Peptides against a protein of PDB entry 3QIS. Designs and how they scored, part 54

Target 1, 334 residues: chain A of PDB entry 3QIS
Amino acid sequence: PSLELSRREFVFENVKFRQLQKEKFQISNNGQVPCHFSFIPKLNDSQYCKPWLRAEPFEGYLEPNETVDISLDVYVSKDSVTILNSGEDKIEDILVLHLDRGKDYFLTISGNYLPSCFGTSLEALCRMKRPIREVPVTKLIDLEEDSFLEKEKSLLQMVPLDEGASERPLQVPKEIWLLVDHLFKYACHQEDLFQTPGMQEELQQIIDCLDTSIPETIPGSNHSVAEALLIFLEALPEPVICYELYQRCLDSAYDPRICRQVISQLPRCHRNVFRYLMAFLRELLKFSEYNSVNANMIATLFTSLLLRPPPNLMARQTPSDRQRAIQFLLGFLL

## One batch from the design tools (peptide; made by RFdiffusion4, then SolubleMPNN)

Design b1_p11_5_s3 (from b1_p11_5, 3 letters changed)
Fold by OpenDDE base, seed 5:
Structure b1_p11_5_s3 (fold): chain B 334 residues (1-334), chain A 11 residues (1-11)
Amino acid sequence: as target 1 above (334 residues)
Amino acid sequence: MSFEELLEEYR
C-alpha cells in the first residue's frame, strides 16, 4: 500500500484561547490495493496528538485512486490554556499517519500561541497591572512560579519574609473587576442574565479585549459579558475556592459560621475574588423582578465554577456532594 | 460596605 499527501507541514499562526483554526490536506491511495490509514501515537505517547490538536477523520479506508480530505483542527480549551500560557507547552507537534502494512508518514505542526488572562492563576493576574499581551513571556513564567510559592506560604500561614521591592498585588484581577463592573453598571436589569448564551464572535472580542487592553467599556451584549465571566471562572487552573478546601466546604455547608471560617482560610486573592463575586451576585438578586435571576439558579450555576472537586475526585462526585456544594454558596447569597 | 464601596476598594 502507498499514499500520496498533498501537504506535510502545517503552521498555525496566532493561536488563541477558544479560537478554532483549521488546516486541510488530501491523502490519495496511489497504490493498487485498498488501504487503511490511521493516526497513531508516537513512541511513549498515549494519544496520536496533543490535547489542543485533532485530525478529522483520524482513520479510514481508501480504495485504489481514492482521495480523502483530512482536517487538522487546533482548538485551545480550558484543558490546554494554562500550559500554553506558561510556555510549558507550545504549538508544536508531530503526527504519525500510519498505513496498515505500509509506511509511516510524518506531519509537522508548528505555530505560535498568544497568551490569555483566561487560564492564568488568580495569583499571577493579581501581579499583572498591565494586559497579559504586554507582559514578556519570561516574566509570565516567573509570575506563575512566584504565585505558586505565595499560595503555599499563605496556606501555611507563613509570614512573607519582607523581601524587598515586590510591588503590592491587586486585590482582585483587573479582568474580573472589568467584567463585574460592566455587569453591575449595565446588566442588573437584563432579562435572562446568565440564562441566555452569548455570541461566539462577541466572546472572542471580549477575550481579546481583556488580553490586550484595559477598556473603559467591554464590547458585546450583556449576555456575552456574563458568559465571558463564566468562561473565565471555568478556565482558572485553580478554582476560586481552592481544591484543598473543597471537602471542608461540603462538610460545613449547613453551618454559615463554619462556611465563613473556611473562606477566611483561602489565599488573599482567592478570598477577595470570592467575596467580590458574592457581593455582586447578592446585588444582582435585588433586581430579580427585572433579570429573572434567583438564588437557586445562581447557586447552581456558580457552584460548578467556584467549588470544583479536585481532579482525582471528579469522577466520584455524588448528587449529595453537589447539593452540599450548592447549599454552601446559598449561605453567601441569602 | 455597599457594592459600590467594594468596587472602589478594588480599583
Scores: peptide ipSAE 0.043, ipTM 0.798, DockQ to the pose 0.899
Fold by OpenDDE base, seed 4:
Structure b1_p11_5_s3 (fold): chain B 334 residues (1-334), chain A 11 residues (1-11)
Amino acid sequence: as target 1 above (334 residues)
Amino acid sequence: MSFEELLEEYR
């Protein structure tokens, strides 16, 4: 069996968070026998492609002289965004198109990723006074490494905030500030806020706006701005409540005093973001007659974002753990 | 502290 491929090199320029890109190519059976094709893992890989890449179809049969179109889809989700923002991963892959009892055909995937404030740590964002797209990639790497070191130092209570250094970090990321300020100003009376999905085009505009500028006003509907806040919180590499405190939050869920003590142990930026969000959500709850928002809905929604189980425990989260996590957050909303 | 006061504290 043999295949002819219309193209073997694919370039995905300016790949962005949550923006689907597609490249298509044709494969043709130029042999005399039916063939089965499949994308196969490389020798050390569990998957045929990186998490941000997909082939569709990834397998199939071709009769002699049959042709099929294959789509290569590049999509950076929350699961890939952090690794791409850091430059640990790149828009680079090699696909192996295997022909049963035939040859392997190699496809080269290349391109560039444009960093996003989505999927960037709270610590790094608190140091970014400018939009992330204005920050040199080299400085992004340094900011992430420094963010890890400062988180560790903050947990150790060893940082005298040398208040004299010209570059004080922001109290909260400007992106969170902008999203919440907008929602507070314009969305408190919005019916079904956080219940109605935003528009995908508006979400992309909001992401691009926050990545490239410091706007006076965020574009899009209140629903899109609200969903952008949820996406932002979901995409954080470390949730607003650090993984290290997860179990303590569950254990304290019915003691409001202990809950406040647990939150006080968060790194400064995480603690500030948590307080800021809780203050906003309590304000939003005053308008429940207009926005249809209630404490149970908000607690349920935001608990999954703010109080995520550590990756090792995600698959083992019990209904009781979820209820405790919700109860923990309710103690800050009521 | 009102939310507005907290918003200005973090500005």
Scores: peptide ipSAE 0.321, ipTM 0.921, DockQ to the pose 0.904
Fold by OpenDDE base, seed 1:
Structure b1_p11_5_s3 (fold): chain B 334 residues (1-334), chain A 11 residues (1-11)
Amino acid sequence: as target 1 above (334 residues)
Amino acid sequence: MSFEELLEEYR
């Protein structure tokens, strides 16, 4: 069996978080026998492609002289955004198109990723006084490393090193501040806030706006701005409540005093963001007659975002654990 | 602290 490929090199320029890109190519059976094609893992890989890439179809049959179009879809989700922001991964891959009893055909995937404030750590964002797209990639790496070291030092209760000439970090990320300020000013009376989905185009505009500028006003509907906040919180590499405190939050869920003590142990940026969000959500609840928002809904929604189980426990989360997590947040909303 | 005061503290 043999195939002809219309293209073997693919370049995905300016790949962004949550923005789908597609490249297509044709494969043709130029042989005399039916053939089965499939994308196969490389040696030591579990998957035929990186998590941000997909082939559609990834397998199929071709009769002699038959042709099929294959779509290569690049989509950076929350699962890939952090590793691409850090430059640990890149928009580069090699696909192996295998022909049963035939040859392997190699496809080269290349491109560039544009960093996002989505999927960036709270610690790093607190050090970013400018939009992430204005920050050199080399400096992003340094900011992530420094952020990790500061988080560790804060957890160890090491005395803050003297405020040497390093610019004081923000109390909260400017991106969270902007989202919450907008929602507070314009969305408190929005019917079905956090219940109605935003528009995908508006979400992309909001993401691009936060990545590239410090806007006076966030573009899009209140629903899109609200959903952008949810997406931001979901995309955090470390949730607002650090994984290390997850179990303690569950254990304290029915003791409001212990809950506050647990939160006091968060890293400074995480603690500030948590307090800020809880203050905002309590303010939003005062407008429940207008926005249809209630404490149980908000606690249920934000629990999955703010108080995520550690990756090693995710598969073991019980309904009881979820209820405790909700109860933990309720103690800050009421 | 009002939410507005907290907004200004974190600005």
Scores: peptide ipSAE 0.304, ipTM 0.917, DockQ to the pose 0.901
Fold by OpenDDE base, seed 2:
Structure b1_p11_5_s3 (fold): chain B 334 residues (1-334), chain A 11 residues (1-11)
Amino acid sequence: as target 1 above (334 residues)
Amino acid sequence: MSFEELLEEYR
């Protein structure tokens, strides 16, 4: 068996969070026998590609002189965004196109990722006074390391070192501030807010806007801005309520006093973001006659975002745990 | 504190 490949080197320039890129190539059976092709894992890999990459089709049959187009799809989801933001992973891979009883063909994937405020920690974002695309990658690494140390110190109730007045973290990430400020100004009377989906093109514009600028006005519909807030919260590597407090939130869900004590134990940035979001959502609920938003809908929606089960418990979440998690948030909305 | 006051506190 033999194949001819139209291309073997692929460059994905300026890969961004939630932006699909596609590169296509053709494979041709230039042999005299039918060929089965498949993308196969390398010796030490469980998958034929990294999580942000896909081949379509990933396998198939080719008759002699038959040709097929293969799409290489690069898509950075919430599951890959954090490791790409940190530079732990990169837009580099090697695909092995295997022929049954034939030769292996190697495809080189390369490119660059553009960091996003989506999938960046709240701690790191509180240290970023400028848009993430203005921050040198070296400084992003330092900010993540420093943010980890700050989280640990906060959890240990260690007094933060008196960082010079110029280095003080933001109370909340500017990106959250901008999203919530926009929604407060323009979306309080928006019918079906958080119930109507945004436009994918507008969501990409909002993400790009927050990654590259500090806008006076966020582009897109109120629905797209609202969904961008949800996507932001979902993409956080550590949810607004840290995993360490998840069980305590469930255990306290029916005691408003204990709920407030649990929230007081959050890292400063997480605690501020939580209080800020709850204050916004309570304000939004005053306009329920206009926006059709109610406390049960909001609590149900935001519970999965703010109070995520730790990865080790995700598969074990009971309906009772979900109800407790909703009840926990309701105690801050009512 | 109004929500507007909280917005300005966190600005």
Scores: peptide ipSAE 0.302, ipTM 0.915, DockQ to the pose 0.901

Design b1_p11_5_s4 (from b1_p11_5, 5 letters changed)
Fold by OpenDDE base, seed 5:
Structure b1_p11_5_s4 (fold): chain B 334 residues (1-334), chain A 11 residues (1-11)
Amino acid sequence: as target 1 above (334 residues)
Amino acid sequence: KSFAELLEEYR
């Protein structure tokens, strides 16, 4: 069996968070026998491609002189955004198109990724006074490393930050400040806030706006701005309530005094973001007659975003653990 | 603190 491929090299320029790109190519059976094709893993890989890449179809049969179109889809989700922002991973892959009882055909995937404030740590964002697209990639790596070290120092209650001439971090990321300030000013009376989905085009405009500028006003509907806040919180590599405190939040869920003590142990930026969000959500609940928002709905929605189980416990979350997590947040909303 | 006070403190 033999195949002819219309193209073997693919370049995906300016790949962005949540923006789908597609490239197509054709494969043709130029042989005299039917053939089966499939994309196969390389010797050390569990998957035929990286998590941000997909081929469709990934397998099939071709009769003699038959041609099929294959789509290569590049999509950076919350699961790949952090490692691409840090430069730990890149828009580079090699696909192996295997022909049963035939040859292997290699496809080269390349391109560039444009960093996002979505999927960047709260600590790193507090050090970024400019939009992330204005920050050199080399400096992003340094900011993430420094941010990790400061998170650890803050958790250990060690030595006061030496008064060294480094620019003071922001109290909260400018991106989350802008989202919440906009929602407070314009969305408190919005019917079905956090219940109605945003528009995908408006969400992309909001993400691009926050990555490239410091806007006076965020573009899009109140629903799109509200969903952008949810996407931002979901994409955080470390949730607003750090994984180290997850179990203590569940254990304290029915004691409001212990709950406040647990929150006081968060890193400064995480604690500030938590207090800021809880103050905003309590203000939003005063307008429940207009926005149809209630404390149980908000607690249920934000619990999955703010109080995520550690990766090692994700598969073991019980209905009781979920109810305790909701109860923990309710103690800050009421 | 009110939300407005936190908004000013974190600006």
Scores: peptide ipSAE 0.358, ipTM 0.928, DockQ to the pose 0.805
Fold by OpenDDE base, seed 4:
Structure b1_p11_5_s4 (fold): chain B 334 residues (1-334), chain A 11 residues (1-11)
Amino acid sequence: as target 1 above (334 residues)
Amino acid sequence: KSFAELLEEYR
């Protein structure tokens, strides 16, 4: 069996978080026998492609002289954004299109990724006084490495960073400040806030706006701005409540005093973001008559974002653990 | 503190 491929090299320029890109090519059975094709893993890989790439279809049959279109879809989700932001991964892959009892065809995927404040650590973002797209990639790498070291130091030493006034980290990331400031100013009376989904186009505009500028006003509906806050929190590599405190939050869930002590042990930026968000959410609850927001809904929604189980425990999260996590947040909303 | 005062503290 043999195939003809219309293209073997694919370039995905300016790949962004949550922005789907598609490239198409044709495969044709130029042989005299039916062919089964499939994308196969390389020798050391479990998957035929990186998590941000997909082929559609990834397998199929071709009769003699049959042609099929294959779509190569590049989509950076929350699961890939962090490793692309850090430059640990890149928009590069090699796909192996295999023919049963035939030869392999290699496809080259290349391109560039544009960093996002979504999927960047709170520690790094607190050091970024400018939009992430204005920060050199080399400096982003340094900021992530430094942020890891500073997180470790902050857990060990409650030493006030006596850093010079110019180098002081922000209290909270400017991006989360902008989102919450907008919601506080414009969305407190928004019916069904955090219950109605945003528009995908508006979400992309909000992300691009936060990545490239410090806006006076965030574009889009209140629903889109609210969903952008949820997406931001979900995409954090380390959740607002650090993974190392997860179990202690569950264990303390019914003791509001111990809950506050656990939160006091968060790194400064995480603690500030947590307190800021809880204060904002308590403010929204005052407008429940208008916005239909209640403490149980908010606690349920934000628990999955703020108090995520460590990756090794994610598959083992019990209904009891979820209820404890919700109860933990309720103690800050009521 | 009002939430508005907290917003300005984190600005």
Scores: peptide ipSAE 0.335, ipTM 0.924, DockQ to the pose 0.901
Fold by OpenDDE base, seed 1:
Structure b1_p11_5_s4 (fold): chain B 334 residues (1-334), chain A 11 residues (1-11)
Amino acid sequence: as target 1 above (334 residues)
Amino acid sequence: KSFAELLEEYR
């Protein structure tokens, strides 16, 4: 069996978080026999492609002289955004299109990723006074490394932050500040806030706006700005409540005093973001008659974002653990 | 602190 491919090289320029890109090519059975094609893993890979890439269809049959269009879809989700922001991964892959009893055909995927404040650590963002797209990629790596080292130092209670030569970190990321400032000013009376989905186009505009500028006003509806905050929190590599404190939050869920002590042990940026968000949400709850927001809804929604189980415990989360996690947040909303 | 005061503290 043999195939003819219309294209073998694919370039995905300016790949962005949550923005789907598609490239298409045709395969044709130029042989005399039916053939089965499939994308197969390379040696030592578990998957035929990287997590941000998909082929559709990824397998199929072709009769002699039959043709099929294959779509290569590039989509950076929350699961790939962090590793692409750091440059640990890149928009590069090789796909192996296997023909049963035939040859392998190699497809080259290349391109560039544009970094996002979404999927960047709170520590790095607190050090980032300019939009992420203005920051050289080399400095992003340094900021992440330095942020990791400072997180560790802060957890170890060792060295006082040398107040000296480095610009003082922000108390909270400017992106969170901008989102919450907007919601506080314009969305407190918004009916069904955090319950109505935003518009996908507006979400992309908000992301691009936060990645490229420090706007006076965030574009889009209040629902889109609210959802952008949720997406931001979901995309954090380390949740606002660090994984190390997850179990202690559950264990303390019914003791408000212990809950506050647990939060006091968060890294400075995480603690500030948590306090800031809880203060905002308590303010939002005063407008419940207008926005239809209640403490149980908010606690349920934000628990999955702020108090995520560590990856090793995700598969073991019980309904009881979820209820404890909700109860933990309720103690800060009431 | 009011939320408004906290907002300005973190600006």
Scores: peptide ipSAE 0.331, ipTM 0.922, DockQ to the pose 0.910
Fold by OpenDDE base, seed 2:
Structure b1_p11_5_s4 (fold): chain B 334 residues (1-334), chain A 11 residues (1-11)
Amino acid sequence: as target 1 above (334 residues)
Amino acid sequence: KSFAELLEEYR
């Protein structure tokens, strides 16, 4: 069996979080026998491609002189955004198109990723006074490393960060501040806020806006801005309530005093973001007559984002654990 | 603190 490929080199320029890119190529059976093709893992890989890449179709049959179009889809989800932001992973891969009883055909995937404030740590974002696209990638790496060390020191030593660092971190990420400021100004009377989905195009505009600028006004509908806040919280590598405090939040869920004590043990940026969000959500609840928002809806929605189970416990989360997590958050909304 | 006070504190 033999294949002819219309292209073997693919370049995905300016890959962004949640922005689908597609490159297509054709494969043709230029042999005299039917062939089965498939994308196969390399020797040390479990998957035929990286998590941000997909081939469609990834396998198939071709009769002699038959042709098929294959789409290579690049999509950076919440699952890949953090490792791409840090430069731990890159828009580079090699695909092996295997022909049964035939040759392997290698496809080279290359490109560049544009960093996002989505999927960046709260600690790093608090150190970024400028949009992330203005920050050199080398400095992003340093900011993440420094942020990790500062988080660990804050948790272990209970020592206030010595204000003597040449630049004082922001109290909260500017991106969260901007989203919440916008929602507070324009969305408190928005009917079905956090219940109506945003527009995908508007979400992309909001992400691009926050990555590239400090806008006076966030583009898009209130629904899109509200959903962008949810996406931001979901994409955080470490949730607003750090994984190490998850169980303590559940254990304290019915004791408002202990709940506040647990929150006081968060790293400064996480604690500030939590307090900021809870204050906003309590304000939003005052307008329930207009926005149809209630405490149970908000607690249910935000609990999954703010109080995520650690990866090792995710598969074991009981209905009781979910109810405790909701109850924990309700104690800050009421 | 009100939300408005906290918003201004974190600005």
Scores: peptide ipSAE 0.392, ipTM 0.936, DockQ to the pose 0.894

